Peptides against a protein of PDB entry 4Z5W. Designs and how they scored, part 147

Target 1, 305 residues: chain A of PDB entry 4Z5W
Amino acid sequence: IPDVFLELNKLWYFSAQSNLFNGEMPRSLSNSRSISLLSLRNNTLSGQIYLNCSAMTNLTSLDLASNSFSGSIPSNLPNCLRLKTINFAKIKFIAQIPESFKNFQSLTSLSFSNSSIQNISSALEILQHCQNLKTLVLTLNFQKEELPSVPSLQFKNLKVLIIASCQLRGTVPQWLSNSPSLQLLDLSWNQLSGTIPPWLGSLNSLFYLDLSNNTFIGEIPHSLTSLQSLVSKENAVEEPSPDFPFFKKKNTNAGGLQYNQPSSFPPMIDLSYNSLNGSIWPEFGDLRQLHVLNLKNNNLSGNIP

## One batch from the design tools (peptide; made by RFdiffusion4, then SolubleMPNN)

Design b2_p22_2_s4 (from b2_p22_2, 10 letters changed)
Fold by OpenDDE base, seed 4:
Structure b2_p22_2_s4 (fold): chain B 305 residues (1-305), chain A 22 residues (1-22)
Amino acid sequence: as target 1 above (305 residues)
Amino acid sequence: SAAAARQEALANAKDKGILTTE
């Protein structure tokens, strides 16, 4: 990418995604006063990520996903006072979340999907201080760590939590009950155990639940048949979505289904590939908004209602 | 290596519908 962005003093949106750009990010781009939306995703950019937050006063969205960047997570990003959305997926950091992110009050959406992030306990302890955090994606990190169950963790404004395919141990954490606005929860493809907690059915905005491919035991909580978002058409609150898309990938090389917004996900309960027992509750018939109910590969018995 | 174990876990994930942003 040429170092010409000083001349582009009116540049508000720069999208150069899915190209063949290599080398480092231009210094003039890292100092742009005008840019609000920056996407360089799916290139071969390298070097250390550096942004001059004192210069980049208009920066609101940053997508650097799927690049060859190296080094540490930029600890100065909280100084970008308008920065709301960050996608750092598929950047090999091999790092912990920096402590400075405790001060990241502008942050609304964060993804580190497949970025070799370590220490989930520290990550969650830091990120709980981000009062405006609504979307958190941590898929393919924290390999074989324990999902912390510390009741003091609070994500009051969290709407989307995705921590899939981490081989995480532990149970469904009670601190998630402190997130009453949670709409999407994905903890699939872990090594989570215990029972599915009944308080999940009290999350009135929860329309997408994926607990598949774990080691959960016991009965399906009857409270899941009363999930308000699945019983009635909630007025789709036009909630600010992340400026980055989601992908449901079956294989690393297959083109995944793209979802531009969390609201584009079909209403779903997936409890497949566990060790759940008991019956299928007839009251699942009350979930009139439910599109997908996946209970396959469990130890369920009785009649199918 | 941890990277090889990750690739193997991903390769064995042929039927894994995983939500990502990549």
Scores: peptide ipSAE 0.445, ipTM 0.802, DockQ to the pose 0.243
Fold by OpenDDE base, seed 1:
Structure b2_p22_2_s4 (fold): chain B 305 residues (1-305), chain A 22 residues (1-22)
Amino acid sequence: as target 1 above (305 residues)
Amino acid sequence: SAAAARQEALANAKDKGILTTE
């Protein structure tokens, strides 16, 4: 990418995703005062990620996903006072979340999907201080760590939480009960155990629940048949979506289904591939907004209602 | 142990359908 962005003093949106750009990010780009939305995803960009936050005063969205960047996660990003959305997926950091992210008050949407992030406990302890954080994607990180269950963790404004395919141990963490606005929860493809907690059914905005491919035991909580977002349409809170797409990938090397917004996900309860027992509650029939109920590969018995 | 082994086998399955942003 040429180093000409200083001349482009009116450039508000720069989208150069899915090209063959290589080399480093131009210095003029990292110092642009005009750019609000920057997407360089799916290129071969390299070097250290550096943004001059004192210059980039209009930066609101950053997508650098699927590049060959090296080095540390930029600890100065919280100084980008308008920066709301960050996608750092598929950047091999091999790092922890910077402590400076405790001060990241502008942050609304963050993804580190498949970025070799380590120490989930530290990550969640840091990110809970992001008072405006609504979307958090941490898929394919924290390999074989334990999902912290510390009750003091608070994500009050969290709408979307995806921590899939981390081989995480532990249980469904009680601190999620402090996220009453949660709409989408994906903890699939972990090693989570215990019972599915009844308080999940109290999450009135929860329309998408994926707990599949874990080691959950016991009965399906009856409270899941009372999820208000799945009973009635009235509670569909249209919130501003993150400026990055979601992908449902069957294979890390294959193209996945693209979802531009979390609201584009079909309303779903997936509890498949666990060790759940007992009956299927007939009151699942009350979930008139539910598109997908997946209970396969459990130890369920009795009649299908 | 059997559940863990099944999960590891499933974790290697081609049809994960994992949600990512990449």
Scores: peptide ipSAE 0.482, ipTM 0.809, DockQ to the pose 0.465; fails the geometry check
Fold by OpenDDE base, seed 2:
Structure b2_p22_2_s4 (fold): chain B 305 residues (1-305), chain A 22 residues (1-22)
Amino acid sequence: as target 1 above (305 residues)
Amino acid sequence: SAAAARQEALANAKDKGILTTE
């Protein structure tokens, strides 16, 4: 990418995604006062990520996903006072979340999907201080770590939490009950154990629940038949979506289905591939908005309602 | 545990329909 962005003093949106750009991000781009949205996703850009936050006063969205960047996560990003959305998916950091992210009050959406992030306990402890954080994607990180269950963790404004395919151990953490606005929860493809907690059914905005491919035991909580978002349409809170798309990838190398907004996900309960027992509650028939109920590969018994 | 190893093998053998942003 040419180093000409100093001359582009009116450039508000720069999208150069899915090209063949290589080398480092231009210094003039890292110092742009005009750019609000920057997407360089799916290129071959390299070097360390550096942004001059004192210059980039208009930066609101940053998508650098699927590039060959190296080094640490930029600790100065919280100084970008308008920066709301960050997609750093598929950047091999091999790092922990910087402590400076405790001060990241502008942050609304963060993805580190498949970015070799380490120490989930530290990550969640840091990110809970991001009071405006609504979307958090941590898929394919924290391999074989324990999902912390510390009740003091609070994500009060969290709408979307995706921590899939981390081989995480532990239980469904009670601190998620402190996120009453949660709409989407994906903890699939982990090694989570214990019972599915009944308080999940109290999350009135939860329309998408994926707990599949874990080691959950016991009965399906009857409270899941009372998920208000799946009973009635009344509470479809149109919240601002993250500026980055989601992908449901079947294989790490296959093109996934693209979802531009969390609201584009079909209303779903997926509890498949666990060790759940007991009956299928007939009251699942009350979930008139539910599109997908997946209970396959469990130890369920009795009649199918 | 043998159950964990089996679950890991199953997780590796199946199409992981996982949500990402990449």
Scores: peptide ipSAE 0.463, ipTM 0.798, DockQ to the pose 0.422
Fold by OpenDDE base, seed 5:
Structure b2_p22_2_s4 (fold): chain B 305 residues (1-305), chain A 22 residues (1-22)
Amino acid sequence: as target 1 above (305 residues)
Amino acid sequence: SAAAARQEALANAKDKGILTTE
């Protein structure tokens, strides 16, 4: 990418995604005063990620996903006072979340999907201080770590939490009960154990629940039949989606389904591939907004309602 | 066993996608 962004003093949106760009980010780009939205995703950019936050006063969205960047996560990003959305998916950092992210008050949406992030306990302890954080994607990190169950963790404004395919151990963490605005929870493809907690049914905005491919035992909590968002349409608050899309990545097909907004996900309860027992509650029939109920590959018995 | 079910799930789960932003 040429070093010409100083001359582009009116450039508000720069999208150069899905090209063949290589080398480092040009210094003039890292110092742009005009750019609000920057996307360089799916290139071969390399070197250290550096942004001059004192210069980049208009930066609101940053997508650098699927590049060959190296080094640490930029610790100065919280100094970008208007930066709301960050997609750092598929960047091999091999790092922990910087402590400076405790001060990242502008942050609303963060993805580190498949970015070799380490220490989930530290990551969550840091990110809980991001008071405006609504979307957090941590899929394909923290391999074989334990999901912290510390009740003091608080994500008060969290709406979307995706921590899939991390081989995480532990239980469904009690601190999630402190996220009353949670709409989408995906903890699939882990090694989570114990019972599914009844308090999940108290999350009145929860319309998408994926706990599949874990080692959960016991009965399906009856409280899941009373999920308010799945009973009635009234609670569909259209909230600002992250500036980055979601992908349902299948192992075999390069063409994952793209979802531009969390609201585009079908209302779903997926508890498949666990060790759940007992009956299917007839009251699942009250969930009139539910599109997908997947209970496959469990130890369930009795009548199908 | 839960381990066997998981291995079978991993074998059969070629068809289940995970959510990413990649």
Scores: peptide ipSAE 0.465, ipTM 0.806, DockQ to the pose 0.476

Design b2_p22_3_s1 (from b2_p22_3, 12 letters changed)
Fold by OpenDDE base, seed 4:
Structure b2_p22_3_s1 (fold): chain B 305 residues (1-305), chain A 22 residues (1-22)
Amino acid sequence: as target 1 above (305 residues)
Amino acid sequence: SSITEIVIPPTRPDIDTGAIMT
């Protein structure tokens, strides 16, 4: 990418996604006063990520995902006082989340999917201080770590939590009950154990639940048949989506389905590939908004309702 | 019924890795 952006004092939006750009990010972009949205996703950009937050006073969205950037996560990003959305997916940092992110009050949406992030305990302890954080994606990180269950963790405004494919150990953490606005929970493809907690059915905004491919035991909580978001349409608050797409990969060889908004996910309960037992509750029929109920590959018995 | 898909039988896993950011 040529270093010519200093003269573009009216540049509000710059998108160069899915090109063949290589080398470092231009310094003129890193110092742009006018840009609000910067997306360089799916290129071959390299070097260390550096942003002059003192200059970039209008920056609201940053997408650098699927590039060859290296080094540490930029600790100065909280100084970008308007920065709301960050997509750093598929950047191999091999790092922990910076302590400075405790002060990241503008942050609403963060993705580190497949970014070689380490220390989930530290990550969650830091990110709980981000009072405006609504979307958190941490898929494909934290290999063989334990999902912390510390009751002091509080994500009061969290709406989307995706921590899939991490090989995480532990149980469904009680601190998620402190997130009453949670709409989407994906903890699939981990090594989570214990029972599915009945308090999940008290999350009145929860329309998408993926606990598939874990080691859960016991019965399906009857409280899941009373999820209010799946009974009635009235609670579908169209909230501002992150400026980055979500991808659901059904097959290892298929392209991921792109979802531009969390609300674009089909209303779903996926409990497949566990060790759940007991009956299928007939009251799942009361979930008039439910599109997908996946209970395959469990130890369920009795009649199919 | 509004349910478009009910999957109960042990079919071979299509490895649904959940929601992934790219």
Scores: peptide ipSAE 0.031, ipTM 0.636, DockQ to the pose 0.051
Fold by OpenDDE base, seed 5:
Structure b2_p22_3_s1 (fold): chain B 305 residues (1-305), chain A 22 residues (1-22)
Amino acid sequence: as target 1 above (305 residues)
Amino acid sequence: SSITEIVIPPTRPDIDTGAIMT
């Protein structure tokens, strides 16, 4: 990418996604006062990520995903006072979340999917201080760590939480009950155990629940048959989606389905590939907005309603 | 400069580069 952004003093949007750009980010770009939306995702860019946040006063969205960047996560990003959305998916940091992210009050959406992030306890302890954080995606990190169940963790404004494919141990964390605005929860493809907690059915905005491919035991909580978002449409708050798309892989060899908004996901309960027992509740029929109920590969018995 | 937006069209598929779900 040429170092010509100093003369582009009115440039507010720059997208060069899915190209063959290599080398470092140009210094003039990292010092741009005009840029608001920056997407360089899916290139071969390298070096350390550096942004001059004192200069980049208009930066609102940063997408650097799927590049060859190295080094630490930039600790100065919280100084970008308007920065809301960060996509750092598929950047191999091999790092912890910087402690400076406790001060990241502008942050609304964060993805570190497959970014070799370490120490989930520290990450969640830091990120809970981001009062405006609505979307958090941490898929393919924290390999074989324990998902902390510390009740003091509080993500009050969290709407989308995805921590899939981490081989995480532990239980469904009680601190999620402190997130009453949660709309989408994906904890699939972990080693989570215990029972599915009944308080999940109290999350009145939860329309997408994926707990598949874990080691959950016991009965399906009857409270899931009363998920208010799946009974009626009246409470569907249209919220601003993150500036990055979501990709659901159906098959290892197929390109993921792209979803531009969390609301584009079909209303779903997936509890498949666990060790759940007991009956399928006939009251799942009351969930008029539910599109997908996946209970396969469990130890369920009785009548199918 | 009068340039407000620059979009370089993708030369390859833009898949699995956002938030990854399983």
Scores: peptide ipSAE 0.412, ipTM 0.885, DockQ to the pose 0.942
Fold by OpenDDE base, seed 2:
Structure b2_p22_3_s1 (fold): chain B 305 residues (1-305), chain A 22 residues (1-22)
Amino acid sequence: as target 1 above (305 residues)
Amino acid sequence: SSITEIVIPPTRPDIDTGAIMT
């Protein structure tokens, strides 16, 4: 990418996604006063990520995902006072979340999917201070760590939480009950154990639940048959979606299905590939908004409703 | 410059570059 952004003093949107750009980010780009939305995802860019937040006062969205960047997570990003959306998926940091992210009050959406992030306890302790955080994606990190269950953790405004494919141990954490606005929860492909907690059925906005491919035991909580978002057509207020897409993998060799918005996900309860027992509740038939109920590969008995 | 937007279209598939779910 040429170092010409100093002369581009009215440039507010720059997208160069899925190209063959290589080398470092130009110094003039890292100092641009005009850029609001920057997307360089899926290139071959290298070097350390550096942004001059004192200069980049208009920056609201940053997508650098799937590049060959090296070094640490930029600790100065909280100084970008308007920065809301960050996509750092598939950047191999081999790092912890910086302590400075406690001050990241502008942050609304964050993805570190498959970024070699370590220490989930520290990450959640830091990110709970981001009062405007609505979307958090941490898939393919924290390998074989324990999902913290500390009741003091609080994500008041959380709408989307995805922590899949981490081989995480532990239980469904009680601190999620402090997120009454949660719409989408994916904890699939972990080593989570214990029972599925009944308080999940009290999350009135929860329309997508994936707990598949874990080690859950006991009965399916009857409270899941009364999830308000799946009983009635609530007009889901279209909250502003993240500026980055979501990808759901069906098969290892097929490209993931792309979803541009969380609202594009079908209403779903997936509890498949666990050790759940007891009956399938016939009251799942009352969930008129439910598109996908997946209970396969459990120890369930009785009649299929 | 008068340039307000620059969009370089993709030359390759934009697969698994955002929030990844399983």
Scores: peptide ipSAE 0.425, ipTM 0.893, DockQ to the pose 0.935
Fold by OpenDDE base, seed 3:
Structure b2_p22_3_s1 (fold): chain B 305 residues (1-305), chain A 22 residues (1-22)
Amino acid sequence: as target 1 above (305 residues)
Amino acid sequence: SSITEIVIPPTRPDIDTGAIMT
C-alpha cells in the first residue's frame, strides 16, 4: 500500500479487503486525521500494528483481521476516542488483552476470533470496564482455561457474547445474569459442566442460545420455554450492528454462513451433544419465533412434543 | 485531495475474518 494518505485529507473510508497487499501499514495511513472506516482484512500485511490515535481522531472502525501482523495488541487503541469496532480475528498475537482496554469507553464491538489470546479471566476483568461493549467475540482462544464465574463481573450492555471452541472448563457463569440485553450467547464446543441455569430463561432479549458440545447435566430448565424473545416478536430495537460480519461454520457445507447482523441469525436453542436428561418440555411449542430447537445427542427420555 | 472514499475490490475470496462462531 503506497504512503500517500497525507494528501488524502478528505478520505473517510478506505477498504482494501481480500487483496494481496503485503508489508507494513503506510505511516501516513496510521496518522490519517480523516479516515473513519479502515478495512485491510484478508491481506498479507505484516509488522507491528501501530496507530497514532492522537492523529486518527475520526477513526470509528478498524478491520485488520486475517493478516500476518506480529507483536503485541496495540495498548494505545483506547486513545482513539471514537473507535467503536475492532476486528482482530485471525491475527496471531499470543498475548493477553492490554490493561489499557479498561479505559476503552468508545468500544462497542470487539473480535479476537482465533487470535491466540490468553488469560480469559484477565480478558473479562478488563473488558467489563468497557461500558459501551455490546459485541464480544473470543472464539478459538483461551485453550483449556477455566471460564471465570466471579459474580462481580458485569457486562451491562452486552448483546452478543461468543466464546466458542476454547475447550473452556467451568459452568455457565452467573455474572451473565447481569446482562439483561443479551441477545446471542454461544458457549459451544467447550468443556463446560454442571446444570444449565434457570436464569437463562429470564433473559428477555435472548433469541439465540448455543450451549452445544459441552458436558452439561441435569434437566433442561423449564424457564427456557418462556424466553420472551421467542414467544413474541418484540420490536427488536435495531441497534447498530458491528461493522464486521459473523461467520457460522456448518459442519456439512464447505462454506460458513455469513450473517451481517445479529438479527439475521435464526432464533435458536441448541443444547445438542451434552449429557442432559429428563423430558423435552411440550411448552417449547409455545416458542412461536423459535426456528431451531436442537436437543440431539443427550440422555433425554419420554415423548417428543 | 477531493477523494473521500477508496475501495479496492477484492481479488480473492473473502474468508471467515469477522466474528467466528461454531
Scores: peptide ipSAE 0.410, ipTM 0.878, DockQ to the pose 0.917

Design b2_p22_3_s2 (from b2_p22_3, 12 letters changed)
Fold by OpenDDE base, seed 5:
Structure b2_p22_3_s2 (fold): chain B 305 residues (1-305), chain A 22 residues (1-22)
Amino acid sequence: as target 1 above (305 residues)
Amino acid sequence: SSITQIVIPPTRPDIDTGAIMT
């Protein structure tokens, strides 16, 4: 990418996604006063990520995903006072979340999917201080760590939480009950155990629940048959989606389905590939907005409603 | 400069580069 952004004093949007750009980010780009939306995702860019946040006063969205960047996560990003959305998916940091992210009050959406992030306890302890955080994606990190269940963790404004494919141990964390605005929860493809907690059915905005491919035991909580978002449409708050797409992999060899908004996901309860027992509640029929109920590969018995 | 937007079209598929779900 040429170092010409100093003269581009009105440039507010720059997208060069899915190209063959290599080398470092140009210094003039990292010092741009005009840029608001920056997407360089899916290139071969390298070096350390550096942004001059004192200069980049208009930066609102940063997408650097799927590049060959190295080094630490930039600790100065919280100084970018308007920065809302960060996509750092598929950047191999091999790092912890910087402690400076406690001060990241502008942050609304964060993805570190497959970024070799370590220490989930520290990450969640830091990120809970981001009062405006609505979307958090941490898929393919924290390999074989324990999902902290510390009740003091508070993500009050969290709407989308995805922590899939981490081989995480532990239980469904009670601190999620402190997130009453949660709309989408994906904890699939972990080693989570215990029972599915009944308080999940109290999350009145929860329309997408994926707990598939874990080691959950016991009965399906009857409270899931009363998920208010799946009974009626009246409470569907259209919220601003993150500036990055979501990708659901159906098969290891197929390109993931792209979803531009969390609301584009079909309303779903997936509890498949667990060790759940007991009956399928006939009251799942009351969930008029539910599109997909996946209960396969469990120890369920009785009548199918 | 009068340039307000620069969009370089993708030369390859833009898949699995956002938030990854399983």
Scores: peptide ipSAE 0.427, ipTM 0.889, DockQ to the pose 0.941
Fold by OpenDDE base, seed 3:
Structure b2_p22_3_s2 (fold): chain B 305 residues (1-305), chain A 22 residues (1-22)
Amino acid sequence: as target 1 above (305 residues)
Amino acid sequence: SSITQIVIPPTRPDIDTGAIMT
């Protein structure tokens, strides 16, 4: 990419996604005062990520996903006072989240999916201070770590939490009960154990629950049959979606399904591939908004309602 | 009536990675 962006005083949006751009990110982009949306997703960009946040006063969205960047996560990003959305998916950092992210009050949406992030305890302890954080994607990180159950963790405004495919140990953490606005929870493809907690049914906005491919035991909580978002169409307050899409891979060889908004996900309860026992509650029939109920590969018994 | 998919017994191995990513 040519280093010519300093002259572009009216440049508010730059997208060069899905090209063959290589080398470092242009310094003129890193110093742009006018740019609001920067997407360089799916290129071969390399070197260290550097943004001059003192210059980039209008930056609201940053998508650098699927590039060959190296080095540390930029610790100065919290100084980008308008930066809301960050997509760093598929950048191999091999790092922890910087402590400076405690001060990242503008942050609303963060993805580190498949970014070789380490120390989930530190990551969650840091990110809980991001008061405006609504979307957090941490899939394919933290391999074989323990999902922290520390009751002091609090994500008050969290709507989307995705921590899939980490081989995480532990239980469904009680601190998630402090996230009453949670709409989408994916903890699939971990090594989570214990029972599914009944308080999940108290999350009135929760319409997508994926706990599949874990080691959960016991009965399905009856409270899941009373998930308010699945009983009735609440007027889901259309809050601004993250500027990055979500991808669900249904097959290793198939292109993942792209979801541009959390609301585009089918209303779902997936508890498949666990060790759950007991009956299937007939009251799942009351979930008039539910599209997918997946209970396969469990130890369930009794009649199918 | 609104449930479009119910999966209780596996008819085939699931190839869904479950992984949502951006």
Scores: peptide ipSAE 0.029, ipTM 0.601, DockQ to the pose 0.055
Fold by OpenDDE base, seed 2:
Structure b2_p22_3_s2 (fold): chain B 305 residues (1-305), chain A 22 residues (1-22)
Amino acid sequence: as target 1 above (305 residues)
Amino acid sequence: SSITQIVIPPTRPDIDTGAIMT
């Protein structure tokens, strides 16, 4: 990418997604006063990520995902006072979340999917201070760590939480009950154990629940048959979605299905591939908005309703 | 003042570059 952005003093949106751009980010781009939305995802860019937040006063969205960047997570990003959305998926940092992210009050959406992030306890302890955080995606990190269950953790405004494919140990954390606005929860492909907690059925906005491919035991909580978002057509207020897409893989070799918004996900309860026992509740038939109920590969017994 | 937008179209598939779910 040429170093010509100093002359482009009216440039508000720059997208160069899914090209063959290589080398470092131009210094003039890292100092652009006009840019609000920057997307360079899915290139071959390299070097350390550096942004001059004192110059980049209009930056609201940053997508650098799937590049060959090296070094640390930029600790100065909280100084970008308007920065809301960050996509750092598939950048191999081999790092912890910076302590400076405690001050990241503008942050609304964050993805570190498959970015070699370490220490989930520190990451969640830091990110709980981001009061405007609505979307958090941490899939394919924290390999074999324990999901913290500390009741003091609080994500008040959290709408979307995805922490899949981490081989995480522990239980469904009680601190999620402090997120009454949660709409989408994916904790699939971990080593989570214990029972599925009944308080999940009190999350009135929860329309997508994936707990598949874990080690959960006991009965399915009857409270899941009364999830308000799945009983009635609530007019889901279209909250502003992240500026980055979601990808759901069906098969390891198939490209993921792209979803541009969380609202594009089908209403779903997936509890498949666990060790759940007891009956299937006939009251799942009352969930008139439910598109997908997946209970396969469990120890369930009795009649199929 | 005219706001400038520059979009370089994709030359390859934009697969798995955002929030990844399994």
Scores: peptide ipSAE 0.322, ipTM 0.865, DockQ to the pose 0.784
Fold by OpenDDE base, seed 4:
Parts: sequence; structure tokens; C-alpha cells
Structure b2_p22_3_s2 (fold): chain B 305 residues (1-305), chain A 22 residues (1-22)
Amino acid sequence: as target 1 above (305 residues)
Amino acid sequence: SSITQIVIPPTRPDIDTGAIMT
């Protein structure tokens, strides 16, 4: 990428996604006063990520995902006072989230999907201080760690939480009950155990629940048949619109489906590939907004409703 | 400069570059 951004004093949007750009980010770009939306995702960019937050006063969205960047997560990002959305998916940091992120009040959406992030306990302890955090994606990190169940964790404004494919141990954490605005929860492809907690059915905005491919036991909580977002459309809370897309893998060999917004996901309850027992509640039929109910590969008995 | 936007179109598929779900 050429070092010409100093003269581009009205440039507010720069996208160069899915190209063949290599080398470092040009210094004039890292010092741009005009840029608001920056996307360089899916290139071969390298070096350390550096942004001059004192210069980049208009930066609102940063997408650097799927690049060959190295080094630590930039600890100065909280100084970018307008920065709301960060996509750092598929950047191999091999790092913990910086302590400075406790001060990241502008942050609304964060993705570290497949970024070799370590220490989920520290990550959640830090990120709970981000009062405006609505979307948090941490898929494919935290190898063999335990999902913390510390009741003091509070994500009051969280709407989307995705921590899939981490091989996480533990249970569904009680601190999620402190997130009454939660709309999407994906904890699939972990080693989570215990029972599915009945308080999940009290999350009135929860329209997408994926707990598939875990080791959950016991009955399906009857409270899931009363999820208000799945009974009626009237409670459609404003969805988080992060400036980065979501990707759902269908099959190992098929390209993932791209979803530009969480609203593009079908309303779903997936509890498949667990050790759940008991009956399928006929009251799942009351969930008129539910598009996908997946209960396969469990120890369920009785009649299919 | 009068340039307000620069969009370089993709030359390859944009797959799994955002929030990854399984």
C-alpha cells in the first residue's frame, strides 16, 4: 500500500479487502486524521499493528482481520476515542488482551476469532469494564482453558457473545444472567458440562442459542419454550450492527455463509450433540418465530412432538 | 484532495474474516 494518505485529507472510508497487499501499513495511513472506516482484511500485510490514536481522531471502525501481522495487541487502541468496532480475526497474536482495554469506553464490537488469544479469565475480567461492549467474538482461542463462572463478571450491555470451538471446560456461567439484552449466544464446540440452566429462558431478547457439541446432561429446561423473542416479533430490540461480517461454517469443505448482521441469522435453538435426556417439550410449538430447533444426537426419549 | 472514499474490490473470496461461528 503506497504511503500517500497525508494528502488525502478528506478520505473517510478506505476498503482494500480480500486483495494481495503485502508489507507494513503505511505510516501516513496510521496517522490519518480523516479516516473513519478502515478495512484491510484478508490481505498479506505484516509487521506490528501501530496506530497513532492522537492523530486518528475520526477512526470508528478498524478491520485488519486475516493478515500476517505479528507482535502484541496494540495497547494504545483505547486512546482512539471514537473507535467502536475492531476486527482482529485470524491475526496470530499469541497474547493476552491488554489491561488498557479496561478503559476502552468507545468499544462496541470486538472480534478476536482465531487470533491465538490466551487467558479467557483475564480477557473477560478486562472486557467487562467496556460499558458500551455489545458484540464480543472470541471463537477459536483459549486452548484447554476453563470458562470462568465468577459471579462478579458483568456484561450489562452485551447482545452478542460467541465463544465457540475453544475446547473450553466448565459450565454455562451464571454471570451471563447479568446480560438481559443478550440476543445471540454461541458456546458450541466446547467441552462444557453440567445442566443447561433454566435462567437462559429469562433472556427475553435471546433469539439464537447454540450450545451444540458439548457434554451437557439432564433435561432441556422447560423455560426455553417461553423465550419471548421466539414467541412474538414485538420485542425485537435494536440489533448490534458491527462493521464486520459474521461467518457460519456449514461444512469443512464449503465456504462459510457470510452474514452482514446478526439479524440475518435464523432464530435458532441448537442443543444437538450433547447427553441431554428426558422428553422434547411440546410447548416448543409455541415458539412461532423459531426457524431451527436442533435436538439431534442426545439421549432424548418419548414422543417427538 | 477531493477523494472521500477508496474501495479496492476483492480479488479473492472473503471467507471467515469477521466473526466466526461454527
Scores: peptide ipSAE 0.430, ipTM 0.897, DockQ to the pose 0.921

